# Peptides against a protein of PDB entry 1LOE, part 13

Target 1, 181 residues: chain A of PDB entry 1LOE
Amino acid sequence: TETTSFSITKFGPDQQNLIFQGDGYTTKERLTLTKAVRNTVGRALYSSPIHIWDSKTGNVANFVTSFTFVIDAPNSYNVADGFTFFIAPVDTKPQTGGGYLGVFNSKDYDKTSQTVAVEFDTFYNTAWDPSNGDRHIGIDVNSIKSINTKSWKLQNGKEANVVIAFNAATNVLTVSLTYPN
Target 2, 181 residues: chain A of PDB entry 1LOE as posed
Amino acid sequence: TETTSFSITKFGPDQQNLIFQGDGYTTKERLTLTKAVRNTVGRALYSSPIHIWDSKTGNVANFVTSFTFVIDAPNSYNVADGFTFFIAPVDTKPQTGGGYLGVFNSKDYDKTSQTVAVEFDTFYNTAWDPSNGDRHIGIDVNSIKSINTKSWALQNGKEANVVIAFNAATNVLTVSLTYPN

## One batch from the design tools (peptide; made by RFdiffusion4, then SolubleMPNN)

Design b1_p9_8_s1 (from b1_p9_8 with T7V T9K)
Fold by OpenDDE base, seed 3:
Structure b1_p9_8_s1 (fold): chain B 181 residues (1-181), chain A 9 residues (1-9)
Amino acid sequence: as target 1 above (181 residues)
Amino acid sequence: SISFSSVLK
């Protein structure tokens, strides 16, 4: 049995355990995924590979992650698409297609992408998002079209606390979001 | 507060 853990309480200007992609960067001890302009994509990857699935035995690891985030989206039309927490192969590259959150490139299920994401989606894309048009949290498996969603009332500009847990024995992913204030 | 779960396929 092997366990890997890490914690980042301050994001420094030379964060050695992160790989920055696209417009991702750190400022004021925070991780910032995009520039404050249109058509920007940024990502940050944990620099060490994580052994989630053992191809020899078929065993899958449990995991739990927690983080806080802030989104500024004062309206529903002149805003970006949101962001994701994701797990993908080590050679993953940012995707620039609009609405795909920098992670996916199709609404069709593609097993070869081997990507799981939790999306915090602030823009309604009629082609794949829930028909009610609500901002939402989604669980995405190999597609931008979520396997499950939950309506999310964004508290604009306020810090949200997130916990994402995966139970390998049950194959269940659980997402929790709380506004502490 | 929001919490929900799904089985990954």
Scores: peptide ipSAE 0.644, ipTM 0.967, DockQ to the pose 0.071
Fold by OpenDDE base, seed 1:
Formats: C-alpha cells, structure tokens, sequence
Structure b1_p9_8_s1 (fold): chain B 181 residues (1-181), chain A 9 residues (1-9)
C-alpha cells in the first residue's frame, strides 16, 4: 500500500507546492481564490501529481482531504458563485467561470473532462442546480450538474470545516461540512 | 453539520 499526504497550514507568498491559476493567490497566509469582483476565476493546484487511478489495473485509491474555507461576500444575500474542491488531469487549466466554478464547461456529462468536484455552490443556476434554489453542496462528476446535492446554509464570513472522503471499495464519496464557530 | 454521500459514476 502506498500513501501520499500533504498538509498546508499557512499559505505563503511563495507556496512552492501549489500552482496558482487565474486570480488565485495567497494573502494573509490564506489561499485566496478570487476577490469579491465579478467574472473572476482563481484556482490552486497541488503541484505534485497524485496517482489516484491506475489505468492498467483499474485500481482506485482511497483518499481523505480536509480543509477550512471562508466565503466572505460583501452582501450576504447576494453571493456568487461559490467554489470547488476538485480532482482533474495534471494538465488541467481554468475552465468556464461563473456558475461553472472554473472547473467545468457543461451541464451535460462529459467523460473527457475527467474531473470530479465537490462544489460549495452559493448561487442558483436555473439550468442545472436543484430546483429548490437552495445554496448547496454538490458532488460533480464530469459535469457542473451534480449527481447529488445537499442543502447548505451559508454562514457568510465564517469558517467552515470540510472533510471529503472517498472509499474506493464502495466507490462512495462522502462530504461533511461543519461550522464550528 | 452536514454530511452526505454518493456513489461516483
């Protein structure tokens, strides 16, 4: 069994184990994906490729990731669009912004995307989001249209703790979110 | 807190 792990507690101005894309940057020891302005996309990639799927054997690795995030929108009742944790090919580049969260280009299933994401979606996009209009957490596989969602009450400006776990034996992805404070 | 799961396809 092979295990790869990493941890980043402080994000420095020269964070060598991250690849910044678009408007992503570090400030105040935080990874900042975007400023509170329209039509921006920021991403950060872990710089070392992680072998999650073996094309020869078909084996898929288990993984667990945890992180803390803050969404700080100037208007707590008008928040767009959210962000994702995602896994994508090593040569991944920023994709469509806005409701596509910079990681997808379609609501239709596109296997060529090879992207799995957990979205923390603060904006209702009529074309693909759950019809109840709730802010939500979604599990996205090769599409911005989630395969499953859970309503989520955003606490603007508050830290949320997230755990995402994948069990390769069952092919189940589990997402947990807590506002501890 | 929120927790949910899905089988990836």
Amino acid sequence: as target 1 above (181 residues)
Amino acid sequence: SISFSSVLK
Scores: peptide ipSAE 0.623, ipTM 0.965, DockQ to the pose 0.071
Fold by OpenDDE base, seed 5:
Structure b1_p9_8_s1 (fold): chain B 181 residues (1-181), chain A 9 residues (1-9)
Amino acid sequence: as target 1 above (181 residues)
Amino acid sequence: SISFSSVLK
């Protein structure tokens, strides 16, 4: 069975296996998507196309990804929109910012988007987010309006460990988040 | 910790 894997432990200024979009960059061995300012969108793409969905057969591959992230908001009571892990077509470009997280353009289902995302959403957008107003993790398929969400308590400035796994046989995506420290 | 799953349709 075909398997593709990669690992990035430290992000360097000349990171050759990433394509930076918008305000995304590397600093202090970390990938930084945005600064603590308004109206910024930063993205980073793995530079080599990967075969997750086979357009000829329609088959989808299993995958597992893990990463550590930090949200460091100057004011823990008033934070920005959050970020996503996403899978999109090879020619993907930054989309609408703010509550759309730079990945989507609509709350309506749009199959032409061909984008699956896991959002770590720190801001309540009335038009599409869960009505309880909680910060949440969401699974997004071709829309910023999640097909499923789970309430999430942000620990500002702390490292969160994430695992995202997809089982193609069951068509189930699983998201796990832990604050080990 | 948090863990949840969803079927992608």
Scores: peptide ipSAE 0.584, ipTM 0.962, DockQ to the pose 0.070
Fold by OpenDDE base, seed 4:
Structure b1_p9_8_s1 (fold): chain B 181 residues (1-181), chain A 9 residues (1-9)
Amino acid sequence: as target 1 above (181 residues)
Amino acid sequence: SISFSSVLK
């Protein structure tokens, strides 16, 4: 089995292996997706297509990704919507902002989206989020309405370490988050 | 630490 791997330890101003969309940019060696203002969508795509699904054989690749993120909310009682790690078609463009996190356009399942996302959702959207109102991590398949969620207590301004693993044999996606500090 | 899984459709 062929394996492809990449790592970005520091995000520079000339990050050749990323495609920036919307308000996404790099600053202070970090990838910044949005400013702390309304109606902003920022995305960054890995510039090289990754073959996760083989259309010829129907096989799906295993994958593991890890990253560290920080959510800085100017007001801890009035935060923005959060962000996602997502896998989408090569020609993907920013989608609806706000609660749709710039990745989806509907809470209804839409197979044409061809998008899988792990959301780190800091804002309760009554129409689709878990009724308990908790900030949460969600696994999204072709819809902003998660197929599964886990309550998550945001530590504002703190670094969170994330690991996302997909086992193709079992079709299971696993998400892990830790605040090491 | 948080960890959870789901079978993808």
Scores: peptide ipSAE 0.594, ipTM 0.962, DockQ to the pose 0.072

Design b1_p9_8_s2 (from b1_p9_8, 3 letters changed)
Fold by OpenDDE base, seed 5:
Order: C-alpha cells, then sequence, then structure tokens
Structure b1_p9_8_s2 (fold): chain B 181 residues (1-181), chain A 9 residues (1-9)
C-alpha cells in the first residue's frame, strides 16, 4: 500500500510546499486565507500532486486530514462566508467567490468540477444552504449545494480542531470538529 | 464536539 503524508506545524513566509492563490498568505506562523474585508478569496494548495484518485485503475485512496482553524470575525452577527477544505484537480484555479467559497461555480451538480469539499459555512445563502439558517459544516461534491450538512456552533476567535477521514471501501467521508480551548 | 458522516454519491 502506497502512503503519502505531510505535516505543517508552522506556516512561514517562505513556505515551499504551498502554492498560494488569490489573497492567501502566511503571517505569524499561520495560513491566512482572507482578511476581514468583502470580496476576497484566498486559497492554498499543497504543491505536490497526490494520487487520491487513480485515473488508470479508478481506485480511490483512503485518507485522513487534520488541521486547526480560527475564524475571527470583528462582528459575530455579520461574518463572512467561511472557508473550506477541498480536493480538486491539479490544475485547479480559484472559482466563484462569496458563497461559493472560491471552489465552486454552481449549485447544480457538475461532474466536470471533480471537486470534493468540506465547507465551514458561516453565512446563510438562501439559494442552497439549509433552510434553518444555522452555521454549518457541509460535505460538497461537485456543487456548492451540500449533499449533507450538520449545524455547527461557531466559537469566534477560538481554535477548532478538525479531522476529515475518507474510507474508500465504504465511500464514506467523516468530519469531526472539537473546540479544545 | 461534533461529528457526522456521508456517503459520497
Amino acid sequence: as target 1 above (181 residues)
Amino acid sequence: SMSFSSELK
């Protein structure tokens, strides 16, 4: 079994294994995707292609990803759209911003997107988000309209620990989030 | 803490 792994504990200005897109940058040992301003999209890609999907055999690899994030909104009642972890083709470029999180372009299923994402969505978009209006975690497959969501209580300015695991045998993606502090 | 799963279809 082939295994690929990497770890980034500190994000530096000369980070060699990341490709920055849009407004993404590093500061104070953190990866910052956007500032607290409107109409910005920041992305960071792992610079080495990963064979999570084998185009030759059609096989899909298991994977597990863990990371810590902070959303620090100046106004807890008027936050931005959130952010997303995603897996996309190697030539991926920033897509539509705002509610599309810079990753998708449509609420309609588009297999040509070839993108799977876990969204941490802090803004209610009437056209596709769960009708209860809750901030939520969503699993997105080739569409900004999630195939499944779970309500999520944002703790503003606090570190959240996330684990995302995919089991290829069952085709199940699992998302876990904790606020340890 | 929270956790949820979904089959990717």
Scores: peptide ipSAE 0.591, ipTM 0.962, DockQ to the pose 0.070
Fold by OpenDDE base, seed 4:
Structure b1_p9_8_s2 (fold): chain B 181 residues (1-181), chain A 9 residues (1-9)
Amino acid sequence: as target 1 above (181 residues)
Amino acid sequence: SMSFSSELK
């Protein structure tokens, strides 16, 4: 089995291995997805398609990804919608913003989306989010309505370390988050 | 820290 890996330690203005969509950009060695304004959608895609699903064999590759993020909101009690790590078709374009996080268009399952996402959701959308209203991490498959969620206490402006691992043999996606500081 | 898992369907 082949293994492909990549690492981006610092994001620069000439980041050739990323495709920026919408308002996504790099600044101060960070990837910034959105400005603190309404209806902003910013995305960044890894420029080289990753072979996760093998159409010939039907097999799916294992993967592990790690990253550090900061959600920096002007008011900790009035934050934006959050963000996602997602896997989508190579021709993916920004989708609906706001609560759909620029990745989905519906709370209904839509296999044509072909999108799997881990959401770090900081805004309660009554139509699909867990009824407790907690900020949460969600695993989304072809819908903004998560197949599973876990309550998450946002530390505004603080770095969170994330590891997302997929085990193809079990079809299980695991999400881990730590605030190290 | 926190961790959780889900089978993708």
Scores: peptide ipSAE 0.607, ipTM 0.964, DockQ to the pose 0.071
Fold by OpenDDE base, seed 1:
Structure b1_p9_8_s2 (fold): chain B 181 residues (1-181), chain A 9 residues (1-9)
Amino acid sequence: as target 1 above (181 residues)
Amino acid sequence: SMSFSSELK
């Protein structure tokens, strides 16, 4: 077995272990995915490929990731579209923006995407989001239409702590979010 | 705080 780990507590201007795509950049020691303007896509990829699926054996790795995020929208009642933590092929490029969050292109299941994402979705897209219209956390597998969601109340401008854990033995992904302040 | 889980397909 192998283990890969990394930790980034402060994001520098020369963050060599990240690949920036689109409008993604670092400022004030934060990773910034997008400016508060319409129709922008920013992504950041961990630069070292991680062996998560063994094509020969079919085995999948366990993983645990944690991060802190802030959504600071100028208008707390008009926030779009959110962001994702995602796992995708090594040659991944930005996908459709807006409600697709830069990681998917369709609500239809597309196995060729090979992308798993946890979305922190602040905008209700009628075509695929839960009908209650709540902001939500979603688990996305090869589609922007989540396989499961949970309502989430955004605290604009506040730090949220997230833990995402995957148990390969059970194939269960667990998402936890806390606003500690 | 909140937590939820799902089996991946």
Scores: peptide ipSAE 0.617, ipTM 0.965, DockQ to the pose 0.071
Fold by OpenDDE base, seed 3:
Structure b1_p9_8_s2 (fold): chain B 181 residues (1-181), chain A 9 residues (1-9)
Amino acid sequence: as target 1 above (181 residues)
Amino acid sequence: SMSFSSELK
């Protein structure tokens, strides 16, 4: 059985264990995904491939990840789309379609994308988001249209603590978010 | 504080 773990307490200017895509960069020891302009996409990938699924044995790994983030979205209109934590094939490339969070490119389910994401969505896209228009956390499997969502009361500009856990035995992904302050 | 789960498919 293989086990991989890593921890990044501060993001340096030469973060060797991350691959930056698009406009992603580090500054002031934080990871910043986008530039402060319209239509910007940035991503950061863990540089080492993680053996989550073994094609020979069929085994799927458990995983747990935790991180903190800050979003500034003072209103529901003049804001960007949000961000995702995602797992995708090693050759994954950023996607630039509006509303797709840099990860997906369709609301249609496409199993060949092999991409799972947890979205923290701050912009209501009528075509695929929950009809109540709430900011929401979503679990996305091979589509920007979430398989499940939960309304999210954003505390603007405050640090949120997130834990995402996957249980391979049950195939259940759990998302937890807290605002400690 | 919030938490929710879903089976992946």
Scores: peptide ipSAE 0.677, ipTM 0.970, DockQ to the pose 0.070

Design b1_p9_8_s4 (from b1_p9_8, 3 letters changed)
Fold by OpenDDE base, seed 3:
Structure b1_p9_8_s4 (fold): chain B 181 residues (1-181), chain A 9 residues (1-9)
Amino acid sequence: as target 1 above (181 residues)
Amino acid sequence: SMSFSSVLS
């Protein structure tokens, strides 16, 4: 068997293993996806392609990723849309449509996008978000309309620890979030 | 702390 792993404990100004798209950049050893202005999209991709699905054998790899993030969204109306962790084809490009988190471009299911994302969504989009209007974590498969969501009680400005695990044998994706403080 | 899972259809 073959395994691939990487770890970034500090994000440097010349991070060779990341491809920055849009307004994404590093500062003070942190990855920052957007500038503190309206109408901004930023992404960062791991620079090496990862073999997750083998088209010849049909085998799918297990994976686990963990990261820490901070969001500043003091209210529910004058805020941005949130962010995503995502897996997409190597030629993926930023999407600029409002509410699509820079990853998707439609609420309609599009198998050709070949994109899986975990969204941390801070803005209620009536057209596709859960009707209760809560901030939420969502699992997105080829659409901004999540296949499953869970209400998320954001602790504004606090560090959240996230673990995302995929079990290929069961086809189950698990998302865990903890505020350690 | 929170956790949830989903089958990726």
Scores: peptide ipSAE 0.600, ipTM 0.964, DockQ to the pose 0.071
Fold by OpenDDE base, seed 4:
Structure b1_p9_8_s4 (fold): chain B 181 residues (1-181), chain A 9 residues (1-9)
Amino acid sequence: as target 1 above (181 residues)
Amino acid sequence: SMSFSSVLS
């Protein structure tokens, strides 16, 4: 099994291994995906292709990724749409904004999107989100409608530590989120 | 590619 790893602890203005899309940019050594402006989508793609699926053997690779993110909304009662980690073809462009998180275009399963996402969803979209209306973590496979969700209490302005791991042998994706501070 | 996205609406 071939293993590829990368780590970015500080984001620079000339970050060579990232493809910025939409309003995504770097400032203060942080990757900033959105400006405090409505109707915006910001994305950042790792510039090198990562092969999770072997087309010849059909095998899927294990992976573990960790990151820290901050959602900082001026109004904690209205926190826009959320943040998303996703795996998709490197040549993809921003998709539908709003509740689609710039990653998907439909709540219907669309295998052609070739996208797996972990959403940290702060806005309740009645058409596909869990009926309890909670902010939530969701696992999305080729659809904005999550295959599984868990309620998540946002700590506005605080750093969240996330670990996402996939075990190919068991076909289990795990997500953990903690607020250490 | 491993990526991040965020949206304000």
Scores: peptide ipSAE 0.439, ipTM 0.911, DockQ to the pose 0.043
Fold by OpenDDE base, seed 1:
Structure b1_p9_8_s4 (fold): chain B 181 residues (1-181), chain A 9 residues (1-9)
Amino acid sequence: as target 1 above (181 residues)
Amino acid sequence: SMSFSSVLS
């Protein structure tokens, strides 16, 4: 089996293993996806395509991704829209912003998007988000409407540690989040 | 801390 791994502890201004799309950029050794302005879409893609699905055998690879993120909103009670980790086709381009997080275009299932995402959603969109209105983590498959969600208490300005693991044998995606401090 | 899982479609 083939294994691909990478680690980025600090983001440089000329990060060669990332492709920046839209307003995504690096500053102060951090990856910044959006500016604090309306209708901003920023994305960063790993520059080397990863073979997750084998078209010949039909096999799907396991994967584990870990990262740390900070949401630092000027107003902790008015935060939009969050961000997402996603896997998409190699030629992916930014999609609809705002509540679609730059990754999807519809709440309807669209197999042509070929996109799986984990959303860290800080804004309640009535049309597709859980009716309790909680900020939440969601697992999205070809739609901004999550197949499953879990309420999430945002700690503004604090570092969150995330682990996303996919088990190909069971087809289970697991998301874990911790605020260590 | 939190953790949850889903079977992908």
Scores: peptide ipSAE 0.540, ipTM 0.955, DockQ to the pose 0.071
Fold by OpenDDE base, seed 5:
Structure b1_p9_8_s4 (fold): chain B 181 residues (1-181), chain A 9 residues (1-9)
Amino acid sequence: as target 1 above (181 residues)
Amino acid sequence: SMSFSSVLS
């Protein structure tokens, strides 16, 4: 089985293998997507194409990704929209910001998007988010309206460890989040 | 900690 792996433990100003889009940048060895300013969109892409889905054979690869993130909002009662991990075509460009997280343009299913995302959503958008208003983790397939969500207790300013695993045989995506500190 | 899964289709 062919496998592709990479690891980035420190993010420098001249970080290799990353393409920055919008307001994304690096500082203090961290990747910063936004400065908690409204209407900003920051994205970072792995610069080397990865064959997760083979359009010729139709085969889909298993994958596991892990990362650590921090959401640090000056006011825990008034946070931004959050962020997302996503898989998209190699020519992807920033999409609609705000509640669309710079990845989608509609709550309507759009197969041409060819985008799968895991959202870490800190803002309640009435039009598509779960009605309970909870901050949540969502699995998004070609739409900002998640196919499934799980309530999530944000620990402001704390490091969260995330693992996202996809099993191609079962077509199941699993998301795990832990606050170890 | 938390974990959840979903079928993508």
Scores: peptide ipSAE 0.548, ipTM 0.956, DockQ to the pose 0.070

## One batch from the design tools (peptide; made by RFdiffusion4, then SolubleMPNN)

Design b1_p10_1_s1 (from b1_p10_1, 5 letters changed)
Fold by OpenDDE base, seed 3:
Structure b1_p10_1_s1 (fold): chain B 181 residues (1-181), chain A 10 residues (1-10)
Amino acid sequence: as target 1 above (181 residues)
Amino acid sequence: VDILSISFSS
């Protein structure tokens, strides 16, 4: 068994273990993905590649991640799309298409993208989002069209606690979101 | 994002 772990409790102005893309930056010890303007994309990547699948043995790593976040989306129409936690190839680039959360570029399944994301989606895109129009959490595999979603009651401007865990033995990804306050 | 922790185990 080999374990790779890291924790960031305060995001510094020169966070050496992160690669910033687009408008992603740190301020007041927080990671901020976008500027408060329209049509902005920002990402942050862990700077060291992580070997999560061994082609020789077929072994896939288990993982668990926890983080806190705040989203301001006072309405359902004049807001950004949300954000994602994602795992992608080392040469991944930010995507600028509206509604794709900076990660994907199609609703069609594309195995070559090798990208998995958990989305926290605040904007209803009629072309791929659940028809009820609810803000939602989604699991995205090689497509912006989630393989599974769950309605999410956003508490605007409040800090959410998230835990994402993957069990390689069962191939099950779980997501938990709570508002502790 | 305020706090982030992640662990991979294989």
Scores: peptide ipSAE 0.484, ipTM 0.922, DockQ to the pose 0.387
Fold by OpenDDE base, seed 5:
Structure b1_p10_1_s1 (fold): chain B 181 residues (1-181), chain A 10 residues (1-10)
Amino acid sequence: as target 1 above (181 residues)
Amino acid sequence: VDILSISFSS
């Protein structure tokens, strides 16, 4: 087996191993996807293609990713749509904003999307989100409509620690989120 | 996001 890894502990103003899309940028050593402004999409991609899926053999790599994020909404009761960790084709560009999180274009399954995302969804979209209206973590495969979700209580302005792991042998993706403080 | 770490293995 072969392992590819990278780690970014502080994001510089000229972070060379990231491709910024839309309104994504770095400030104060943090990656900022969007500010609290309507109709914005920001994305950041690792600049090098990663061999996660072999199109010839169909084999999929195991992977683990961890990160810390903060959602800081000016009004805890009026937040934006959230964000995703996603895997998409090399030439991926920002997609539909708002509830589609800049990653998808439809709630219908579209295999041509070739996109998998873990969403941290802070806004209830009646058309596809869980009917309980809870903020949630979702696993999205070629659709903004998650194949599975788990309720998540946002702690506004607090740091959340996330671990996402995929086991190719079992085809199981796990997500954990904790607030250490 | 202020910390990002990703590892892929195959």
Scores: peptide ipSAE 0.041, ipTM 0.690, DockQ to the pose 0.433
Fold by OpenDDE base, seed 1:
Structure b1_p10_1_s1 (fold): chain B 181 residues (1-181), chain A 10 residues (1-10)
Amino acid sequence: as target 1 above (181 residues)
Amino acid sequence: VDILSISFSS
């Protein structure tokens, strides 16, 4: 079984294993996707292709990823759109910004997107987000409209620990988020 | 073939 792994504990100014797109950059050993300004998109891609789905055999890989993030909005009650962890084709480019999080272009299912994302969504978009208006974690498959969501209370400026795991045998994607501090 | 990425929108 092929296994690919990587770990980035600090982000340098010349991070060779990342491809930066849009406004994404590194500063003070952290990956910064955007500044706290409106209408920007920043992305960072792991530079090496990973075999998630084998079209010849139909096999799908298991994976586990973990990361720590901070959302630090100048106004705790007026936060921007949020961010995603996503899996997309190797030639992926920034997509629509704003509520589409730079990853999708439509609320309609589009199989040609070939994109799966876990969104950490801090802004209620009435056209596709859960009607309760809660900030939420969502699982997005080929659409910004999540196939499943769970309410999430943002702790502005605090570090969150995330674990995302996919079990190919059960076809279950698990997302865990904690604020340990 | 896929890549793993993080994206942010503001």
Scores: peptide ipSAE 0.037, ipTM 0.660, DockQ to the pose 0.063
Fold by OpenDDE base, seed 4:
Structure b1_p10_1_s1 (fold): chain B 181 residues (1-181), chain A 10 residues (1-10)
Amino acid sequence: as target 1 above (181 residues)
Amino acid sequence: VDILSISFSS
């Protein structure tokens, strides 16, 4: 049994355990993924590879992650696309922006993506999002079209607490989101 | 081997 863990309570200007991609950066002890402008993608990767999947045995590790996020849109009635927590190959690079959240390139299942994401999707994309048009949390496996979604009400500018847990024995990914204030 | 990360798109 192998266990790895990390914690980042404050994001410094020289955050050595993160790899920044696109417009992602740190400011005022926060990780800022994008500026409030159109057509930007920002990503931050944990700098050390984590053994989630064992290629020899096929076993997948359990994991739990938690974070706090803020989406602060200039116009609460015209927000951007949202963001994801994702797991991807070590050589992952920013993918298609906009509704693809910088993580995927297709609504069709593409195993070559090797990417799993939990999306916090604030924009309705007719081609793949739930037809009710609700902002939502989605679980994405090799596609921007979620395998499962749950409606979520964005509180613009407010801090949300997220916990994402994966149980390998049951193959269940659990996502919880709360606005504590 | 995977990398845990977050991404935002606008």
Scores: peptide ipSAE 0.040, ipTM 0.663, DockQ to the pose 0.063

